Peptides against a protein of PDB entry 1LOE. Designs and how they scored, part 98

Target 1, 181 residues: chain A of PDB entry 1LOE
Amino acid sequence: TETTSFSITKFGPDQQNLIFQGDGYTTKERLTLTKAVRNTVGRALYSSPIHIWDSKTGNVANFVTSFTFVIDAPNSYNVADGFTFFIAPVDTKPQTGGGYLGVFNSKDYDKTSQTVAVEFDTFYNTAWDPSNGDRHIGIDVNSIKSINTKSWKLQNGKEANVVIAFNAATNVLTVSLTYPN
Target 2, 181 residues: chain A of PDB entry 1LOE as posed
Amino acid sequence: TETTSFSITKFGPDQQNLIFQGDGYTTKERLTLTKAVRNTVGRALYSSPIHIWDSKTGNVANFVTSFTFVIDAPNSYNVADGFTFFIAPVDTKPQTGGGYLGVFNSKDYDKTSQTVAVEFDTFYNTAWDPSNGDRHIGIDVNSIKSINTKSWALQNGKEANVVIAFNAATNVLTVSLTYPN

## One batch from the design tools (peptide; made by RFdiffusion4, then SolubleMPNN)

Design b2_p24_8_s2
Fold by OpenDDE base, seed 3:
Structure b2_p24_8_s2 (fold): chain B 181 residues (1-181), chain A 24 residues (1-24)
Amino acid sequence: as target 1 above (181 residues)
Amino acid sequence: ATYNLSATVDLKANLPDYVRLGFA
């Protein structure tokens, strides 16, 4: 089986391996995806397409992605929708619907979106988020309504180290988020 | 603090064979 690794070590104006969409932009070694307001979308795509499964053999690739993100909101009680990692068609475009993380467009399953995402959701949407109202990590398959979630305590302004892995033998997607301190 | 989450996902059924990875 094949394994894909996605690593970004530096962000800058000459970032040739990223496709910026919407309000996404870079500063000195920093990627900014969203403003601290709702309904703004900033995205960055890894420019190289990934062959995630083979249509001839049916084989599915394993993959591991690791990255660090920071949610830095001026007011910890008024945070945007959060941060999202996603896998989508090569021609994917930002979605502008409120609460959909810039990735989805429906609370219902829509196979045509062909998008799998890991959300680090900081805003409670009563229509689809876990009823306890907790900030949460979610795994999303063609819907903003997660197939599974985990309550998560946001540490505003702190670096979160994330590892996302897919095991093709078991079809299990695993997410690990760590605050080192 | 460490948070772990997992789910069974049929990537082949839900994604095209060629994809892009991204952040939002």
Scores: peptide ipSAE 0.736, ipTM 0.975, DockQ to the pose 0.877
Fold by OpenDDE base, seed 5:
Structure b2_p24_8_s2 (fold): chain B 181 residues (1-181), chain A 24 residues (1-24)
Amino acid sequence: as target 1 above (181 residues)
Amino acid sequence: ATYNLSATVDLKANLPDYVRLGFA
């Protein structure tokens, strides 16, 4: 079984409460997502909506968020699907589980999904993942098939420090993951 | 170990103006 735990260190100007969906829950220190069986979905949303672009002016916001996560996958031959950060409509609900990470429903681009995600993918799905079979970081835009990926060596049970930033002037989304050792 | 990844994303074209952030 795979368990993912994370804590938010920085996200926007305000600290926000969480909305739990599926099997997600909180402790005093971490948000925990437990995947006891394949295709289970646990999610947590920041309760406060974010105005990410202005429909009147067309201006798009810059943002930076940072968090720490831990993936426990003791069995390298039988892992779950990984961990995902996502941006979605305010009324978003859990989507298809398993390889779709509870966030998407298709490997084909679907603008109606209105979801952007950063995946930390621990399971190789032949239909859409990079052919080398590596665990990977991916940037997903309205599809579970990433628009860009990077091979990533999971350090089981260790804290990964993540920084995700968007520069509205360049439209570049950046992801940085650091293990302390 | 550090891993860096980037991509060009048109947020306005792909997201609504109001969103929620989440983890799964």
Scores: peptide ipSAE 0.768, ipTM 0.978, DockQ to the pose 0.687; fails the geometry check
Fold by OpenDDE base, seed 4:
Parts: C-alpha cells; sequence; structure tokens
Structure b2_p24_8_s2 (fold): chain B 181 residues (1-181), chain A 24 residues (1-24)
C-alpha cells in the first residue's frame, strides 16, 4: 500500500506545547502525521485547554485559527485517509482510525463524542463521503459524516494555508484553504 | 486556488466548555 504523510509547518517543539498521541511526532519545524497503512492514528493536541464557552453565562467564544499543511501522497489515487483539525474534550484519546480519521467512531450522530472537526479528506469512503468521490473538505459534528463538504483538489507536496473561524453571533464555522498559485 | 466551506454549528450543544485543539 502507498504511504501518505502529512506535515504542518511551524510546529516545532520549541514553538508549541503539544501532546502527541499514536504515531504523531514533531521535527525541527514540522508536526508530522504519517499514515503508512489504514487504521493507523497519529495525533497531536495543544496542551493548553481552551475555554470555548462559559457554563455560567452561556457565552460562546469567537474562534480563529490558522495553519499550514503539506500532504505527500505518492499515488494520488491510492492515498491514506486525510488530515484533520479537531476540537474535543480535554481528555480525548485516539479514536477509530482509517476512514474515521482517528477522531470519530460512528457515521451516525453521537452526542457523547463531543467532537467537532474539519477534515481534509483524501480517501473516498462510500458509506458516508460525498457520492462524487472527490477529495473534499468537510465539517464534522459528532460524526464522521460531514454536515457540509466542499470538493478540493490536492496539490501533492504543496503547502496549503488554512484558516478556520467561528462566529459566535451567527454560529457559523468557516474554513478557507489556499494554495499559493 | 482557494476553497471555502461553511456550516452552522452549535458549539455549546456539541462540545464541553473546556476543550483541546488537535490534529490527526
Amino acid sequence: as target 1 above (181 residues)
Amino acid sequence: ATYNLSATVDLKANLPDYVRLGFA
């Protein structure tokens, strides 16, 4: 099988406080997530918990994050499952690998998961992915089956700049991915 | 090339008040 690797630049050990899970690790300048075979899981968590909403007041925080990633996929039609950004409970552990991206366990809505994710999905899972078979960006809420998706053309080995933002006033989560071309 | 995607998400209903951010 083909090996697909994902790297996020500017995530060196001296730059971020990360908790590594599974096969995730960091180099001098990159967070590296290697998926050699299906069902492998590599994760990295920011060590500092985020207060995303206030249980006393009910206020929800606005949120903006940005990062750069590179996907190396020797065979564009035989790649691993993809790359995922996620928000999860502080004690989150690796979940089901493969098509579940190491962050979910079900295609059905599971409130107990308490996980929201943005997937950059490079593998077509017929059970839940868009029927066109395109690589896609997806927004996932307590399920690997995305609540919305956008077709996306992977540029192998190229840096993708991502911005993810949440507007608490509108409850809208936005994702933008830009290749420098 | 730029790709944009959005969705309405009730974070309070779906997440605990304290979370961690991560990559997988």
Scores: peptide ipSAE 0.763, ipTM 0.978, DockQ to the pose 0.684
Fold by OpenDDE base, seed 2:
Structure b2_p24_8_s2 (fold): chain B 181 residues (1-181), chain A 24 residues (1-24)
Amino acid sequence: as target 1 above (181 residues)
Amino acid sequence: ATYNLSATVDLKANLPDYVRLGFA
């Protein structure tokens, strides 16, 4: 049957089946993506494949997903590369680390990447990040260079509540991040 | 504090029909 919409309420080690890649792992209560050392890659995939568009009809699904994350930075002025949500082929593997977030390999658009990401970027890479140097949220389509960004102030150690939604009628991907304070 | 961001994305043109969601 044709998939027209889906919703994922929350990601987490206690709620979803995960496939761990690189240095990613879970405890009984937390998902840990190793960010203490630069250029390391830790990833976790939701194990169930998602049918986001129908190859027979060409119809694209609407979807909403939500999750929370916490960044514990050792220094407010010196943090790792941040946190990333991504959508990728079912057989996706870790890509270039560091500023490429383990998700991409180029600042140039590469359709063969077949990856869309939402980055919560805490490190300024002069080669592709917004020139104001702000920490930012970015939407990335087959490139580490975001197609759009929003300045974002990290609240160290605080839970960020994220909602990501896609409207197939408009092709608009929306991201909202909320801190409790 | 709330931060909102949006962009137009052609998912069909840029992704396969079956995908996995992930974190990195």
Scores: peptide ipSAE 0.761, ipTM 0.977, DockQ to the pose 0.796

Design b2_p24_8_s3
Fold by OpenDDE base, seed 4:
Structure b2_p24_8_s3 (fold): chain B 181 residues (1-181), chain A 24 residues (1-24)
Amino acid sequence: as target 1 above (181 residues)
Amino acid sequence: ATYTLSATVDLAANLPENVRLGFA
């Protein structure tokens, strides 16, 4: 089965800044998301809310975040759905699992979701994923169907460095994934 | 290898003012 782990900072058992949901947990100084079962959801939220935009001023925050992940996918016929970075309401709870990544509930745009995500998708869902069947990076806005995607070649068991940046002046969200070698 | 992806996203139109970041 596929296992996905994250390393943003040094994780540990005394982490006070994470809210774990579902099967999410920390081990060996990594955030681990077990996806052995298709409909199983593991999530972790940063506990501190972020004022991402202000309705009175109209200002929107610029931000840059980075993390490292490792995916172990030993069996191509028994893979999970990948993992997702997301921005959601403070009271967000796990959503539909499997192909919906525990973050969304619809392939159609649903403003009530109030969720923006960057997916690192390792499973091809015919109903909404790019037809080439490639593993891919996707940017999702209130829908599991990405507004844009890019093919990505997984290096199994290797660390990938990710940077996600948002420019409020242009409203451009940029994702960069780098394998060190 | 480096992979880069971008998209235009109106955060104010699609998110509440106060949010949490997370992984799933």
Scores: peptide ipSAE 0.764, ipTM 0.977, DockQ to the pose 0.692
Fold by OpenDDE base, seed 3:
Structure b2_p24_8_s3 (fold): chain B 181 residues (1-181), chain A 24 residues (1-24)
Amino acid sequence: as target 1 above (181 residues)
Amino acid sequence: ATYTLSATVDLAANLPENVRLGFA
């Protein structure tokens, strides 16, 4: 079986109000997501709902979020599905379909999922991933098939610093991933 | 190394008003 572990620092249970789903858990200040098999999902949600837009006023929130993650793979050339940040309905549940990152359940646009995600994808799925086969960052809107992607070179076991920002005036979502070297 | 990616996303058209953030 292919096993990949994901760790996110500064996600201790005393500091963050988290809802764990599947195999997700925390130890001290670290969030751990472990995939023993490709169809196993570990997730963590921030417990507090966010009012991201308002139908009465039409206002949409600006936001900036940052986090760090580490992907630990026993074989750097054989890595399971990657790490994903997502925005979803308050009652969102893990999706266990193979290759869908635990977030989506189809390769085609499905507005009923009501999920926006940023994937840090370490496994090439021929059916929907960029044809160059590169590990990549993707922005996903109600589909595992990204609306845009960027080739990304995984540094196994190294901390990646991520910043995700949304500008409501332009509707632009920006993702930045930085390794220290 | 820094990697940057952007896209236009209509959040109001694709998300409910109230959401949760998460990791998977």
Scores: peptide ipSAE 0.735, ipTM 0.974, DockQ to the pose 0.682
Fold by OpenDDE base, seed 1:
Structure b2_p24_8_s3 (fold): chain B 181 residues (1-181), chain A 24 residues (1-24)
Amino acid sequence: as target 1 above (181 residues)
Amino acid sequence: ATYTLSATVDLAANLPENVRLGFA
């Protein structure tokens, strides 16, 4: 099978490999996806489409993506909805904001969504999030309700290093988040 | 601190053949 890898090192105002949607934009140092006001949606897409599986052969690509992110919250007890990595159709548009992260529209499985996401969720939504109320990492398949989650301690203002890998031989998607300090 | 999470996902059953990666 094929392997596709992406690494994000810098974001600038002249990034031509990104498609910005909603309130998403870049500065010299950062990609900004959210505003201070809740329920806004900002997204950035890699401009190059990926052939992630092939209907003729049935082959599925191996996948590795790495990036860093920072969540800055003026009040650590009242953070926005979080940060999300997603895989979606090439013509994807911003979806429902807030607890739906701008990526989904339902807590029920909806195959028409055709979206897989990794959420770094900083806000507890009673209707679908883990009952312990922890901030968490989640893997979402065509639903905002994660198929699996892990409690995660947000370090406000600190850089998190993320690796997301998909093994086509096992169909396992793996997410690793590291705070180096 | 390191956090690791895994899940089995059938990409072919849930995604189109051609996709884009994104952040939100």
Scores: peptide ipSAE 0.765, ipTM 0.977, DockQ to the pose 0.886
Fold by OpenDDE base, seed 2:
Structure b2_p24_8_s3 (fold): chain B 181 residues (1-181), chain A 24 residues (1-24)
Amino acid sequence: as target 1 above (181 residues)
Amino acid sequence: ATYTLSATVDLAANLPENVRLGFA
């Protein structure tokens, strides 16, 4: 089984081949995806397409992606929509903003979306988010309603080191987020 | 602090063969 790895340590335009969508842009080593306005959408795509499965053989690739993100807010109680990693068709375009994170359009499963995402969700949407109201990590498959979630305490302004791995033998997608302290 | 989350995902059933990775 093929293994594909992506390691993201810098987001500057001189370091990565990115396609910017909506309000997304980079400055120096930072990828900025949102303005200080609700319901805005900013996205950045890796320009190189990935062949993650093969219809002729049925084989699915293993992959590992790592990156670091920071959410800045005045305090830990400040609310924004969050941060999202996603896998989508090569011609993907920004979708519904706000609680849909610019990635989805429905809380119901819609295979035509053809999108898998890992959300780091900082805003509680009553209609689909876990009822405990916690900020959370979620795995989303063709729906903004996560198939699984994990409560997560945002550390304001701190770098979160993320590893997302897919094991093709087990079909298990694993997300790990680590703060320095 | 470390947070770990896993789920079973059928990529072939839900994604096209060729995709792009992105952030939003």
Scores: peptide ipSAE 0.761, ipTM 0.977, DockQ to the pose 0.863

Design b2_p24_8_s4
Fold by OpenDDE base, seed 4:
Structure b2_p24_8_s4 (fold): chain B 181 residues (1-181), chain A 24 residues (1-24)
Amino acid sequence: as target 1 above (181 residues)
Amino acid sequence: MTYNLSATVDLKANLPDYVRLGFA
C-alpha cells in the first residue's frame, strides 16, 4: 500500500502551499485560524491534493502526519471552539462555525460531507460532546459528533506536538498529543 | 504528558479518492 507523510513545523506569510479560507492567515512562523470570537471560521488547506485511496484498485493509503499547535485562550474556561485537523474533498469550503469547528454541519452522520477530522475541542457543546464536559480530542467521521474521544487538559499557550497516523490494513486512525514539558 | 486516541475508520467509504488536508 501507498504511504503519505507530511509535517508542518513552521508557517510564514510567503508560504505558497497553503490555501487560506475565511479568517485564516499566517504571521511570522505561525498559523492563525481563530480570533477567539465565537462562530469565526479560519481554515488553511494544503494546496496539493492527496490520493488517499485508489478508485481503480481499491487500495487505501497509509499515512502519517505531524504538526504543532498552540492555543492561546483569553480565559481558561471560556475559550474558542478549539483546533481541528481535517481531510475533505478538494473543493471543500468553510462549513458551520462555532461548535461545528468550520468543518461540519450536522451531529448526525452525513455521508455527503465526505470529511474526516481530528478535533482538539476546547468548548463543551451539550448536544454532542462527552457529557463530562472535559476538553477532549475527538475523531470525527462525517459528523461533529465524534466516534471516539479522549479527555485532554489544555496547556494554555504551550506547544502541543501531534502525530496522526492511519493504518490501511487495520483501518485504525491513531492520534497522539504530547506536551513536552 | 501524552494523550492517545484511536478509532476504526473506513476511509474509502467516507472520503473521496482525492482529498485535501487542512486545519481549522
Scores: peptide ipSAE 0.764, ipTM 0.979, DockQ to the pose 0.874
Fold by OpenDDE base, seed 1:
Structure b2_p24_8_s4 (fold): chain B 181 residues (1-181), chain A 24 residues (1-24)
Amino acid sequence: as target 1 above (181 residues)
Amino acid sequence: MTYNLSATVDLKANLPDYVRLGFA
């Protein structure tokens, strides 16, 4: 079984391995995905396609990716919609913004989306988010309605260290988010 | 503080064989 690993350490203005979409852009050390405007969509794709499973053999790759993100909300009550990591077709384009995170278009399962995402959702959408209203981590499969969620307390301005791993033997996708405290 | 979440995902059923990773 093939293993694929990705590590993101920094972003810069000369980042050549990124495809920017919508309002996404890089600063000296950061990737900015949103403007201070509601429902804006900013995305960045890694330019290199990934062979995540083999159509001839049916083999699926293991993968591990790690990154850090910071949500810096000037107002703790106005934190936009959060942050999203996603896996999508090579020709993917920005989708519906706002609560759909620029990644999905429906709360219903849509196989044509061909997108898997890990959301770090800071805005409660009553139509599909967990009823407790908590900010949450979610795993999304072809729908903005997560197949599983975990309540999560945002630490505003703090670095979150994230590890996302997929075990091809078990088909389990694992998300780990760690704050320094 | 660490938060852990997992789910079973059938990648072959839900993704194409070639994909791109991204952030939004």
Scores: peptide ipSAE 0.765, ipTM 0.978, DockQ to the pose 0.874
Fold by OpenDDE base, seed 2:
Structure b2_p24_8_s4 (fold): chain B 181 residues (1-181), chain A 24 residues (1-24)
Amino acid sequence: as target 1 above (181 residues)
Amino acid sequence: MTYNLSATVDLKANLPDYVRLGFA
């Protein structure tokens, strides 16, 4: 089984391996995706397509990716929608903003979306988020309604180190987020 | 502080064979 690794260690204005969409851009080693206002969409795609499964043999690849993100909340009680990692078709375009994270258009499962995401959700949407109202990490498959979630406490302004791995033998997607404290 | 989450996902059934990775 093939294994694909992807790691982003630095974002800059001269980053040649990123495709920016919507309001997304880079400056001084930072990737900025969202303004401190709901319903804005900013995205960045890794320019190189990834072959995650073989249409001829049906074989599925393992993969591991890692990155670091920082959320600077303008108000601890009024935060934007959060941060999202996603896997989508090569020609993917920005989708519905706000609670849909610019990645999805429905809370109902839609296979035609062909998108899998890991959300770090800082805003509670009553219609689909966990009823406890907690900020959370979620795994989304062709729907903004997560198939599984984990309560998460945002550390404002702190670097979060994330590792996302997929095991093709078990079909398990794993997310790990670590704060320095 | 570390947070862990996992789920079973059928990538072949839900994604095309070629994809791009992204952030939003």
Scores: peptide ipSAE 0.760, ipTM 0.978, DockQ to the pose 0.870
Fold by OpenDDE base, seed 3:
Structure b2_p24_8_s4 (fold): chain B 181 residues (1-181), chain A 24 residues (1-24)
Amino acid sequence: as target 1 above (181 residues)
Amino acid sequence: MTYNLSATVDLKANLPDYVRLGFA
């Protein structure tokens, strides 16, 4: 089973391996994903398609992806949506439904979405988020309603280091988020 | 502080064979 690894160390204006969608852009080596107005989404895709499983053999690749993100909000008590990593079809387009992280369009499972996401959710949506109202990490499969979640305390303005790994032998997707402190 | 989360995901059942990674 092959292993796929993706790492971006610099986000420059001349970034050739990113496809920007919506309000997404780079400046000063930072990827900025903005929601300037309601129902707008900033997204960035890695331009190279990934062969995540083989349709002939049925073999699934292992993968490991690492990245960092910062949520820098003027009001740490009013941060909408948060940050999302996702895996989607090569022709995926931004979704503009409110509360769906720009990735999904329903709280119900919809296999036609063909999207798996890891959400770092800073906004409580009563309809689908964990009832405790905590900010949380979630694993989403074709639905904004996570199949599993973990309470997470946002450190506003701090760099979060994330590692997402998939073990094809066990079908386990693992997410690790680390703050320096 | 480290937060860990895991879940079982059937990628073949839920994703196409070729995908792109992204952020939103």
Scores: peptide ipSAE 0.736, ipTM 0.975, DockQ to the pose 0.865

## One batch from the design tools (peptide; made by RFdiffusion4, then SolubleMPNN)

Design b2_p25_1_s1 (from b2_p25_1, 9 letters changed)
Fold by OpenDDE base, seed 2:
Structure b2_p25_1_s1 (fold): chain B 181 residues (1-181), chain A 25 residues (1-25)
Amino acid sequence: as target 1 above (181 residues)
Amino acid sequence: MGFSATSNNSEIRVVSLSFSSTLNL
């Protein structure tokens, strides 16, 4: 069995195991992906490749990740665009901003993107988001158009605790989000 | 793997992260 594990409880000024892209950086022991300015895209990648799929055996890894994130908007009414955890090829670069969350470029399914994302989407994009207009958690497979979504009530400026687990045997991805406060 | 965020007016931060994967070979 090949195992990969790591944890970061404080993001240092020189976080060697992260690759920062776009506006992503560390400050005050936190990973800041976006600044409170217009049209920002920020990403941070784990610096070491993670073996998720083995071509020889066809096996897919089980994984679990937990993280805490904060969306800090000037007001709760106008919040854009969102946050995502994603898995993509090792050489991944920032993709389209705005509603594409810096991870995708289209609502059309594109298997060549090889990207799976869990989005925490705060802005309604008519072309692909759930028609109810709710802020939502979405599971995105090779498309910004989620294969499944669930309404999510953003608590502005509050820490959200997330757990994402993937069971390779069942091919099921589970996502939980809680606000402890 | 990693995080990505886009914003028009919001600061988005990650406070902590833990990851574990197991691949049977």
Scores: peptide ipSAE 0.797, ipTM 0.970, DockQ to the pose 0.952
Fold by OpenDDE base, seed 1:
Structure b2_p25_1_s1 (fold): chain B 181 residues (1-181), chain A 25 residues (1-25)
Amino acid sequence: as target 1 above (181 residues)
Amino acid sequence: MGFSATSNNSEIRVVSLSFSSTLNL
């Protein structure tokens, strides 16, 4: 079995196992992806490749990740654009900003993207988001248009605890988000 | 794997992270 495992409880100024992209940086032991300004894109990648799929056997990795994130907006009603956890080749670069979350470039399925993402989307984009306009969690496979979504109530400025697990045997991705308070 | 965020007016932060994967060969 090939395994990859790591944890970061404090993000240091010289975090060697992360690749920072765009506006992503560390401060006060936290990873800050975006600045509170217009048109900002920030990313951070684990610096080592993660073997998710084996071409010889066709096997896919099981994985579990847990993280805590905060969206800190000036108010609860004007919040854009969103946050995402994603798996893609380690050499990927920031993609389209805004509603594409810096991860995708189209709502059309593009297998060459080789990207799976879990989005925490705070802004309604009429071209691809659920018609109810709710902020939502989405599972994105090679497209910003989610294959599945669930409404999510943002608590502005509060820490959200997330667990994402993938079971290769069942091909099921599970996402859990909770606010401690 | 990683995180990405885009913003018009918001600061988005990650406080902690753990990750584990297992691939049967």
Scores: peptide ipSAE 0.810, ipTM 0.972, DockQ to the pose 0.935
Fold by OpenDDE base, seed 3:
Structure b2_p25_1_s1 (fold): chain B 181 residues (1-181), chain A 25 residues (1-25)
Amino acid sequence: as target 1 above (181 residues)
Amino acid sequence: MGFSATSNNSEIRVVSLSFSSTLNL
């Protein structure tokens, strides 16, 4: 069995196990993906490839990730665009267009992207988001158009605790988000 | 794998992270 595990409780100024893309960087021991300015995209990748799928056996890894994130907007009623945890090929690059959350580039399903994301989407894009217009958590497979969504109430400026788990045997991805305070 | 965020008006940050995976071969 191949295992990978790591934790980061404080993001240092020289966080060597992360690759920063776009405007992402570390500040005050936090990973800051975006600043509160227009047209920003920021990403951070784990620097070591994770063997999540084995072509020889066809097996897929089980994984669990836990993280705490904050969306801090000056106006709680106007928040764009969102945050994602994602898995993609090692040569993945930031994508443009705010609604694509820096990960995708189309609402059309593209199996060649080999990308799975859990989105925490704060901005309603009429072309692909759930018609109720709610901020939402979504599971995205090879498209910004989620295969499943659930309404989510953003608490602006508050730390959200997230747990994402994937069970390869059942092919089920679970997402939990809580605001402890 | 990692995190991505886009913004027109929001500071988005990650405070902490843990990850574990197991692949049976």
Scores: peptide ipSAE 0.804, ipTM 0.971, DockQ to the pose 0.938
Fold by OpenDDE base, seed 4:
Structure b2_p25_1_s1 (fold): chain B 181 residues (1-181), chain A 25 residues (1-25)
Amino acid sequence: as target 1 above (181 residues)
Amino acid sequence: MGFSATSNNSEIRVVSLSFSSTLNL
């Protein structure tokens, strides 16, 4: 088996195992993806390729990731656009901003993007988001239009603990989000 | 793998991260 593992409990000023893109940077031991200004896009990629799919065997990796993120908006009712965890080739660049979350360019399925994302979407885009307008967690496969979503209540400025796990045998991706206390 | 965020008004931060994958060959 091939195993890849890493952890970052404090994001240093020169975090060499990350590739920073757009407005992404580190400060006060945190990874800051966006600035609190208009039209910001920020990303950070693990700098080493992760072997998720093996072309020879067709096998797909099992993986588990846990992280804590914060969306810090001026107020709780006007928040755009969202946050994603994604898996894509290491050489990918920021994609379309705004509602595309810097990860996708279309709601049409495009296998060439080779991207799976879990979105934490705070802004309703009528063209692809759930019609109820709720902030939501979504699973995105090669498209900004989620294959599945679940309503999520943002706690502005609070740390959200996330666990994402993929079981290759069952082809099931699980996502959990909790706000402690 | 990584994180991406877009915003018009918000600072979005990641506090900590762990990742592990296993691929059967």
Scores: peptide ipSAE 0.806, ipTM 0.971, DockQ to the pose 0.934

